# Peptides against a protein of PDB entry 4Z5W: the designs that were tried, part 153

Target 1, 305 residues: chain A of PDB entry 4Z5W
Amino acid sequence: IPDVFLELNKLWYFSAQSNLFNGEMPRSLSNSRSISLLSLRNNTLSGQIYLNCSAMTNLTSLDLASNSFSGSIPSNLPNCLRLKTINFAKIKFIAQIPESFKNFQSLTSLSFSNSSIQNISSALEILQHCQNLKTLVLTLNFQKEELPSVPSLQFKNLKVLIIASCQLRGTVPQWLSNSPSLQLLDLSWNQLSGTIPPWLGSLNSLFYLDLSNNTFIGEIPHSLTSLQSLVSKENAVEEPSPDFPFFKKKNTNAGGLQYNQPSSFPPMIDLSYNSLNGSIWPEFGDLRQLHVLNLKNNNLSGNIP

## One batch from the design tools (peptide; made by RFdiffusion4, then SolubleMPNN)

Design b2_p22_7_s2 (from b2_p22_7, 11 letters changed)
Fold by OpenDDE base, seed 1:
Structure b2_p22_7_s2 (fold): chain B 305 residues (1-305), chain A 22 residues (1-22)
Amino acid sequence: as target 1 above (305 residues)
Amino acid sequence: NPHIKALLEKGKSYESGFLTTE
């Protein structure tokens, strides 16, 4: 990309996504005082990510996903006082989340999907201090680590949590019960074990639950038949709208179906490909807003109600 | 229950997959 952005004193939005741009991010762009939304997603940009947060005082959204950037995660991003949305998906960092992100109070939506992030315990311990964090995507990281169950972890404002396809071990973590505004949970394609905890049914805003492709055992918690968002339409909670799209992938190598907003997901419970036993609760019939109940490839018995 | 049957039929045809931002 040409380094011509110094002359663009009124540039508020720049989108150059899905092009063939190569080289480094222009320094004039990294120093833009006017830019609010920056998307360079799906290019071949390289080098170190650097943003002059003292200059970029209007920056609210940053999408650098699917580029060939290298080096460290920019530790100075918390100094971008208006920066809300960050998409760093498919950037091979091979790093931990910077400790400086404890101070990232402007942050509302973060994705590191498939970014070679390491140490999930440190990542969650840091990111819990982001009091405004509503959307967190950590898919395809932390390979074969243990999902921390530390009850002191608190994501009070979390609405969307996606930590899928990490081969994570452990159980469904109790600290998620501290997230009463949770609307979407995807922990699919891991090695999570134990029982599905009954307290999941107390998450009154939860309309999308994916626990598929794990090693869960025991019965389906009866409390899942009482998910209030799936019983009635009345709890229209403010939907998180991060400035980045989501993709549903069947595998790591397939193109995903694009969803522009979490609201575009069908209300769903997917518990498929586990070792769940017992019966299907008749009270799943009370979930009038539910579109898909996927219980296939389990050890369930009895009659279909 | 015809509603449960319909939910489970949709579930059988449903292709499971994980969410990303890429």
Scores: peptide ipSAE 0.638, ipTM 0.958, DockQ to the pose 0.865
Fold by OpenDDE base, seed 5:
Structure b2_p22_7_s2 (fold): chain B 305 residues (1-305), chain A 22 residues (1-22)
Amino acid sequence: as target 1 above (305 residues)
Amino acid sequence: NPHIKALLEKGKSYESGFLTTE
């Protein structure tokens, strides 16, 4: 990308996604006072990510996903006082989340999907301090780590949590019960074990639950038949979606179906490919907003109600 | 229940997949 952004002092939106841009990010862009939305997703940009947060006072959204950037995660990003949305998916950092992210109060949406992030315990311990964090995507990281179950972790405003395809060990973490506004949970394609906890049915805003491809045992919690978001159409105020799309992938190499916002997902419970036993609760019939109930490839018995 | 049956039939045809932003 040419270093011509000094003359573009009125540029508030720059999207150059899905091009063939290579080299480093232009210094004039990294110092832009006017830019609010920056998307360079799906290019061949390289070098270290650097943003002059003291200059970039209007920056609200940053999408650098699917680039060849290297080095550390920029520790100064919390100094970008208006920065809400960050997509760093598919950037091979091989790093931990910076400690400075404890101060990232403007942060509302973060993705590190497939970014070689390490130490899930440190990541969650840091990110819990982001009081405005609503969307967290950590898919394809933390390979074979243990999902922390520490009850002190608190994501009070979390609406979307995706930590899929990490081969994570452990159980469904109790600290998720501290997220009463959770709408979407994807913990699929891990090695999570134990029982599905009954308190998941107390998450009244939860309309999308994916626990598929794990090692869960025991019965389906009856409390899932009382998920309020699936019983009634409460007009959940559509909160502002993250400025980045989601993709549903069948595997790491497949093209995903694109969803521009979490509300575009069908209301779903996917518990498939586990070791769940017992019967299918008749009260799943009360979930009038549910579009998909996937219970296939379990040890369920009895009659279909 | 015909509703549960329909949900489960959709679930059977549904291909599970994980969410990403890439």
Scores: peptide ipSAE 0.640, ipTM 0.958, DockQ to the pose 0.870
Fold by OpenDDE base, seed 2:
Structure b2_p22_7_s2 (fold): chain B 305 residues (1-305), chain A 22 residues (1-22)
Amino acid sequence: as target 1 above (305 residues)
Amino acid sequence: NPHIKALLEKGKSYESGFLTTE
């Protein structure tokens, strides 16, 4: 990309996604005072990510996903006082989340999907201090680590949590019960074990639950038949969605189906490919807003209600 | 229940997949 952004003193939005741009990020762009939204996703940009947060006082959204950047995660990003949305998906950092992210109070949406992030315990311990964090995507990281179940972890304003395809061990973490505004949970394609906890049915705004492709045992919690968002039409307060799209992938190598916002997902319960036993609850018939109930490839018995 | 049967039929045809931002 040419280093010509010093002349663009009124540049508010710059999107150059899905091009063939290579080399480093232009220094004039990293110092832009006017830019609010920056998307450079799906290019071949390289080198270290550097942003002059003292200059970039209007920066609100940053999408650098699917680039060839290297080095450390920029520890100074919390100094970008208006920065809300960050997509760093598919950047191979081979790093932990910086301790400085404890101070990232402007942060509302974060993705590190497939970014070679390490130490899930440290990552969650740091990110719980981001009081405005609503969307967290950590898919394809933390390979074979244990999902921490520390009850002191608190994501009060969390609405979307995606930690899929990490080969994570452990149980469904009890600290998620401290997130009463949770709307979407994806913990699929892990090695999670134990029983599905009954307190999941107390998450009244939870309309999308994916626990598929794990090692869960026991019965389906009856409390899932009382998920309020699936019984009645909630007046979904249209909260601002992340400025980055989501993709549903069947595998790591396939293109995914694109969803521009979490509200575009069909209301779903997916418990498929586990070791769940017992019967299908007749009260799943009360979930009038549910579009998909996937219970296949379990040890369920009895009659279909 | 015809509603449960329809939900489960959709579930059987549903291809499992995980969410990303890439």
Scores: peptide ipSAE 0.637, ipTM 0.959, DockQ to the pose 0.868
Fold by OpenDDE base, seed 4:
Structure b2_p22_7_s2 (fold): chain B 305 residues (1-305), chain A 22 residues (1-22)
Amino acid sequence: as target 1 above (305 residues)
Amino acid sequence: NPHIKALLEKGKSYESGFLTTE
């Protein structure tokens, strides 16, 4: 990308997605006072990510996903006082979340999907201090770590949590019960065990639940038949979506279906590919907003209601 | 229940997959 942004004092939005841009991010762009939305997703940009947060006072959204950046996660990003949305997916950091992110009060949406992030315990302990955090995507990280169950973890404003395909061990963490505004939960493609906890059915905004491809045992909690968002349409809280797309991948090598907003996902319960037993509850018939109920490849018995 | 049957039929044909931003 040419270093021509110094004269662009009225540049609010720059999108150069899915091009062939290589080399480092231009210094004039890293010092832009006017830019609000920056997307360089799906290029071949390299070097260290550096943003002059003292200059970039209008920066609200940053998408650098699917680039060849190297080095550390920029620890100074919390100094970008208006920065709300960050997508660092598919950037190979091989790092922990910086401790400075405890101070990241402007942060609303964060993705590190497939970014070689390490230490899920430290990551969650840090990110719980981000009081405005609504969307957190940590898919394809934390190889074979244990999902922490520390009851003190608190994500009060969390609406979208995706920690899929990490081979995580442990149970569904009790600290998620402290997130009453949760709308979407994906913990699929892990090694999570134990029973599915009944308190998941108390998450009245939860319209998308994916626990597929785990090692869950016991019965399906009857409380899932009373998920209020799946009974009635009245509780569809229109929220500002993150400034980055989501992708549903069948495997690590497949192209994903693109979804521009979490609200574009079909209302779904996927409990497939577990070791769940017992009956299918007849009260799943009360979930009039539910589009997909996937219970295949379990140990369920009895009649279909 | 015809509604449960329809949900489960959709679930059977549904290909499970995980969410990313990449």
Scores: peptide ipSAE 0.633, ipTM 0.958, DockQ to the pose 0.863

Design b2_p22_7_s3 (from b2_p22_7, 10 letters changed)
Fold by OpenDDE base, seed 3:
Structure b2_p22_7_s3 (fold): chain B 305 residues (1-305), chain A 22 residues (1-22)
Amino acid sequence: as target 1 above (305 residues)
Amino acid sequence: NPHIQKLLEKGKSYESFYLTTE
């Protein structure tokens, strides 16, 4: 990308998605005082990510996903006082989340999907300090780590949590019970074990639950039949969605279906590919807002209600 | 229950995906 942005003192939005841009990010862009939305997603940009947060006082959204950036996660990003949305998906950092992210109070939406992030315990311990964090995507990281179950972890404002395809060990973490606003939980394609906890049915805003492709045992919690968001149309105030799209991917490198908003996901319970036993609760019939109930490849018995 | 049956039929045809932003 040419370094011509110094003359663009009115540049509010720059999108150069899905181009053939290579080399480093232009310094004039990294120092832009006017830019609010920056998207360079799906290019071949390289080098270290550098943003002059002292200059970039209007930056609210950053999408650098699917680039060839290298080095560390920029520890100065919390100094971008208006920065709400960050998509760093598919950037091979091979790093931990910086400790400075404890101070990232402007942060509302963060994705590190497939970014070679390490140390899930440190990541969650840091990110719990982000009081405005609503969307957290950590898919394809933390390979074979243990999902921390420490009850002291608190994500009070969390609405979307996606930590899929990490081969994570452990159980469904009790600290998620401290996230009463949780709408979407994807912990699929891990090595999570134990029982599905009954307190998941107390998450009244939870409309999308994916626990598929794990090693869960025991019965399906009856409390899942009372998920309020799936019983009645609550007027969920559509909160402003993240400025980055979501993708449903198969475990194959095939292009996923794009979803611009988490609210665009069909209400779903996927418990497939586990070792769950017992019967299917008749009260799943009361979940009138539910679109998909996937219980296949379990040890369930009895009659279908 | 015809509702449960319909939900489970959709579940059978549903391929388990994981969510990403890439």
Scores: peptide ipSAE 0.583, ipTM 0.954, DockQ to the pose 0.845
Fold by OpenDDE base, seed 2:
Structure b2_p22_7_s3 (fold): chain B 305 residues (1-305), chain A 22 residues (1-22)
Amino acid sequence: as target 1 above (305 residues)
Amino acid sequence: NPHIQKLLEKGKSYESFYLTTE
């Protein structure tokens, strides 16, 4: 990308996604006072990510996903006082989340999907201080780590949590009960064990639950039949969706189905590929908004209601 | 329940995907 952005004093939006741009991010762009939305997703950009947050006072959204950036996660990003959305998916950092992210009060949506992030305990301990954090995507990180179930962890405003395909051990974390606004939970493709906790059915906004491809045991908690968002057409408060798309993937090499908004996901409960036993609750019939109930490849018994 | 049967049929045909942003 040419380093000509100093002349673009009125540049508020720059999208150069899905090109063949290589080299470093232009220094004039890293110092832009006017830019609000920056997307350089799906290029071959390299080097260290550097943003002059003291200059970039209007920066609200940053998408650098699917680039060849290297080095550390830029610890100064919390100094970008208007920065709400960050997509750093598929950037191989091989790092922990910086401690400075405790101060990231502007942050509303964060993705590190497939970014070689390490230490999930530290990551969650840091990110719980982001009081405005609504969307957190940590898929394909933390390989074989233990998902912390520390009740002191609090994500009060969390609406979307995706920590899939990490081979994570542990249980469904009790601290998620402190996230009453949770709408979407994906913990699929892990090594999570224990029972599915009944308190998940108290998450009245939860319309998408994926716990598939784990090692869960016991019965399906009856409380899942009372998920209010799946019983009634709640006016889904059109909360501003993250400024980055989501993808449904089976395998790392398959082109995923793109979804621009979490609200565009069909209401779903996927508990497939576990070791769940007992019966299918007939009260799943009361979930009139539910589109998909996937219970396949479990140890369920009895009749289909 | 015809609704549950339809939900479960959709579930059987549903391929489990994980969500990413990449």
Scores: peptide ipSAE 0.554, ipTM 0.950, DockQ to the pose 0.849
Fold by OpenDDE base, seed 5:
Structure b2_p22_7_s3 (fold): chain B 305 residues (1-305), chain A 22 residues (1-22)
Amino acid sequence: as target 1 above (305 residues)
Amino acid sequence: NPHIQKLLEKGKSYESFYLTTE
């Protein structure tokens, strides 16, 4: 990308996604006082990510996903006092989340999907201090680590949590019960074990639950039949979605179905590919807003109600 | 229940996906 952004003193939005831009991010762009939205997603940009947060006082959204950036996660990003949305998906950092992210109060949406992030315990311990964090995507990281179940972890404002395809061990973490505003949970394609906890049915805003492709045992919690968002049309307050799209993928190499907003996901319970037993609860019939109930490839018995 | 049956039929045809931002 040419280093011409010094002349663009009124540049509010720059989108150059899905091009063939290579080399480093221009220094004039990294020092832009006017830019609010920066998307360079799906290019071949390289080098260290550097942003002059003292200059970039209007930066609200940053999408650098699917680039060839290297090195550490920029520890100074919390100094970008208006920065709300970060997409760093598919950037091979091979790093931990910086301790400075404890101070990232402007942060509302974060993705590190497939970014070679390490130490899930440290990551969650840091990110719980982001009081405005609503969307967290950590898919394809933390390979074979243990999902921490520390009850002191608190994501009070979390609405979207996606930690899929990590081969994570452990159980459904009790600290998720501290997230009463959770709307979407994807913990699919892990090695999670134990029972599905009954307190998941107390998450009244939860309309999308994916626990598929794990090693869960026991019965389906009856409390899942009482998920209020699936019983009645609550006016899902269309909260501002992240400035980055989501993709439904079968594998890392397949083109995903794009979804621009989490609210556009069909209401779903996917518990498929586990070792769940017992019966299908007749009260799943009360979930009038539910579009998909996937219970296939379990050890369920009895009659279909 | 015809509603549950329809939900389960959709579930059978549903391929398990994971969510990502890439």
Scores: peptide ipSAE 0.587, ipTM 0.953, DockQ to the pose 0.860
Fold by OpenDDE base, seed 4:
Structure b2_p22_7_s3 (fold): chain B 305 residues (1-305), chain A 22 residues (1-22)
Amino acid sequence: as target 1 above (305 residues)
Amino acid sequence: NPHIQKLLEKGKSYESFYLTTE
């Protein structure tokens, strides 16, 4: 990318997604006072990520995903006082989340999907201080770590939590009960164990639940048949989606389907590939908004209602 | 229940995906 952005005093939006841009991010771009949305996703940009937050006073969204950036996560990003959305997916950091992110009050949406992030306990302890955090994506990190169950963890405004394909151990964490606005939960493709907790059915906004490919045991909580968002349409709070797309991926190298908004996901309960037992509750028939109920490859018994 | 049966048939054909942003 040419280093010509100093003269672009009216540059509000810069999107250069899915190009062949290489080298470092232009210094004039890292110092842009006018830019609000910066997307350089799916390029071959390299070097260390540096943003002059004192200059970039209008920066609201940053998508650097799928680049060859290296080094540390920029600890100064919380100084970008208007920065709401960050996508750092597929950037190989090999790092922990910086302690400075405790002060990241502008942050609403964060993805580190497949970014070699380490220490999930520290990551969640830090990110809980982000009071405006609504979307958190941590898929393909924390390999074989334990998902912390510390009840003091509080994500009060969390709507989307995705921590899939981490081989995480532990149980469904009770601290998620402190997130009453949760709409989407994906904890699939882990090594999570224990029972599915009944309090998940109290998450009245939860329309997408994926617990597939874990080691859950016991019965399906009857409370899942009372998920209010799946009974009636009235509670679908259309909130502004993060500025970054989501992808449905298989463990096979097949290209993921792109979804621009979490609200575009079909309402779903996926509990497949566990060790769940007992019967299928007849009251799943009351979930008139549900599109997919996947219970395959479990130890369920009895009749289909 | 025809609704449950339809949900479960969709579930059987559904391949489990995980969500990413990459």
Scores: peptide ipSAE 0.597, ipTM 0.955, DockQ to the pose 0.846

Design b2_p22_7_s4 (from b2_p22_7, 11 letters changed)
Fold by OpenDDE base, seed 5:
Structure b2_p22_7_s4 (fold): chain B 305 residues (1-305), chain A 22 residues (1-22)
Amino acid sequence: as target 1 above (305 residues)
Amino acid sequence: NPHIKKLLEKGKSYESGFLTTE
């Protein structure tokens, strides 16, 4: 990308996604006072990510996903006082989340999907301080780590949590019960064990639950038949979606189905590919908003209601 | 229940997959 952005003093939005841009991010762009939305997704940009947050006072959205950036996660990003959304998916950092992110009060949506992030305990301990955090995507990180169950973890405003395909060990963490506004939970493609906790059915806004491809045992919690968002058409508060799309992937190498917003996901319960036993609750018939109930490849018995 | 049966039929044909932003 040419270093010509000094003359673009009125540049509010710059999208150069899915091009062939290589080299470093231009210094004139990293010092832009006018830019609000920056997307450089799906290029071949390299070097270290640097943003002059003291200059970039209007920056609200940053998408650098699917680039060849190297080095550390920029620890100064919390100094970008208006920065709400960050997509750093598919950037191989091989790093922990910076401690400075405890101060990232403007942050509403964060993705590190497939970014070689390490230490899930530290990551969650840091990110819980982001009081405005609504969307957190940590898929394809933390390989074979243990999902922390520390009850003190609090994500009060969390709406979308995706920590899939990490081979994570442990159980469904009790600290998720502190997230009553949770709408979408994907913990699929892990090594999570134990029983599915009954308190998941108390998450009244939860319309999308994916626990597929784990090692869960026991019965399906009856409380899942009482998920209020799936019983009634509550006004799905069209909350501002993150400025980055989601992709549903069948595997790490397949092209995903694109979803521009979490509200575009069909209301779903996927518990497939576990070791769940017992019967299918007849009260799943009360979930009139549910589109997909996937219970395949379990040890369920009895009659289909 | 015809509703449950339809949900489960959709579930059988549903291809499970995980969410990413890439």
Scores: peptide ipSAE 0.652, ipTM 0.961, DockQ to the pose 0.873
Fold by OpenDDE base, seed 1:
Structure b2_p22_7_s4 (fold): chain B 305 residues (1-305), chain A 22 residues (1-22)
Amino acid sequence: as target 1 above (305 residues)
Amino acid sequence: NPHIKKLLEKGKSYESGFLTTE
């Protein structure tokens, strides 16, 4: 990309996604005072990510996903006082989340999907301090680590949590019960074990639950039949979605189905490919807003209600 | 329950997959 952005003193939005841009990010762009939305997703940009947060006072959204950037996660990003949305998916950092992210109060939506992030315990310990964090995507990281179940972890404003395809061990963490605004939970394609906890049915805003492809045992908690978002037409709070799309992937190499907003996901419960036993609760019939109930490939018995 | 049957039929045909942003 040519280093000509100094002349663009009124540049509010720059999208150069899905091009063939290579080399480093232009320094004039990294120093832009006017830019609010920056998307360079799906290019071949390289080098270290550097943003002059003292200059970039209007930066609200950053999408650098699917580039060949290298080096450390920029520890100075919390100094970008208006920066809300970050998509760093498919950037191979091979790093931990910087400690400076404890101070990232502007942060509302973060994705490190497939970014070779390490140490999930440190990542969650740091990110819990982001009081405005609503969307967290950590898919395809933390390979074979243990999902921490530290009850002191608090994500009070979390609405979307995706930590899928990490081969994570452990159980459904009790600290998620401290996230009463949770709307979407994807912990699929891990090695999570134990029982599905009954307190999941107390997450009244939860309309999308994916626990598929784990090692869960025991019965389906009856409390899942009481998920209020799936019983009643509660006003789907038109929440500001993150400025980055989501993709549902069947495997790591397949193209995903694109979803522009989390609210566009069909209301679903996917518990498939586990070791769940017992019966299907008749009260799943009360979930009138539910579109998909996937219980296949379990050890369930009895009659279909 | 015809609603449960319909939910489970949709679930049976549903291909499980994980969410990403890439």
Scores: peptide ipSAE 0.654, ipTM 0.962, DockQ to the pose 0.866
Fold by OpenDDE base, seed 4:
Structure b2_p22_7_s4 (fold): chain B 305 residues (1-305), chain A 22 residues (1-22)
Amino acid sequence: as target 1 above (305 residues)
Amino acid sequence: NPHIKKLLEKGKSYESGFLTTE
């Protein structure tokens, strides 16, 4: 990308996604006082990510996903006092979340999907201090780590949590019960075990639940038949979606189906590919907003209601 | 229940996949 942004003192939005840009990020861009939204996703940009947060006082959204950036996660990003949305998906950092992110109060949406992030315990301990964090995507990281169940973890404002395809061990963590505004949970394609906890049915805003491809045992919690968001339409709080799209992937090599907003996901319960037993609850019929109930490849018995 | 049957038939045809931002 040419280093021509110094004269663009009125540049609020720059999108150059899905091009063939190579080399480093232009220094004039990393010092832009005017830019609010920066998207450079799906390029071949390289080097270290550096943003002059003291200059970039208007930066609200940053999408650098699917680039060839290297080095550490920029520890100074919390100094970008208006920065809300970060997409660093597919950037191979091979790093932990910086401790400085404890101070990242402007942060509302964060993705590190497939970014070679390590130490899920440290990541969650740090990110719980981000009180405005609503969307967290950590898919394809933390390979074979244990999902921490520390009850002190608290994500009060969390609406979207995606930690899929990590081969994570452990159980569905009790600290998620501290997130009463949770709308979307994807913990699929892990090695999570134990029972599905009944308190998941108390998450009244939860319209999308994916626990597929795990090692869950026991009965389906009857409380899932009382998920209020799936009974009635009235409680769908439309909040501002993150400025980055989501993709549903069947595998790591397949192109994903694109979803521009979390609200574009069909209301779904996917419990497929587990070791769940017992009957299908007749009260799943009361979930009038539910579009998909996937219970295939379990040990369920009895009659279909 | 016809509604449950319809949900489960959709579930059978549904290909599970994980969410990403890439």
Scores: peptide ipSAE 0.656, ipTM 0.962, DockQ to the pose 0.861
Fold by OpenDDE base, seed 3:
Structure b2_p22_7_s4 (fold): chain B 305 residues (1-305), chain A 22 residues (1-22)
Amino acid sequence: as target 1 above (305 residues)
Amino acid sequence: NPHIKKLLEKGKSYESGFLTTE
């Protein structure tokens, strides 16, 4: 990308997605005072990510996903006082979340999908301080780590949590019960064990639950038959979706089905590929908003109600 | 019931996968 942005004092939006741009990010772009939305997703950009947050006072959205950037996660990003959305998916950092992210009060949506992020305990301990954090995507990180169960973790405003395909050990963490606004939970493709906790059915906004491809045991919690968002059409608060799309992938190498908004996901309970036993609750018939109930490849018994 | 049967049929045909932003 040519370094010509210094004179572009009216540049509000720059999108150069899915091009063949290589080399470093232009310094004139990383110093832009006018830019609000920057997307360079799906290029071959390299070098270290640097943003002059003192200059970039209008930056609200940053999508650098699927680039060949290297080095550290930019620790100064919390100084970008209007920065709400960050997509750093598929950037191989091999790093922990910076401690400075405790101060990232503007942050509403963060993705590090497939970014070689390490230390899930530190990541969650840091990110819980982001009071406005609503969307957190940590898929394909933390390989074979243990999912923290520390009850003191609090994500009060969390709506979307995706920590899939990490080979994570542990149980469904009780600290998620402190996230009453949770709409989407994906913990699929891990090594999570224990029982599915009954308090998941108390998450009245939860319309998408994926616990598939784990090692869960015991019965399906009856409380899942009373998920309020799946019983009735509640007024989904139209909150602004993240400025980045989601993809449902079958594997790491497949193209995913694109979803532009979390609300575009079909209401779903996926408990498939576990070791769950007992019967299918007849009261799943009361979940009139539910589109998909996937219970395949379990140890369930009895009749289909 | 017919609703549960339909949900489970959709579940059988459903290919599980994980969510990303890439």
Scores: peptide ipSAE 0.657, ipTM 0.963, DockQ to the pose 0.862

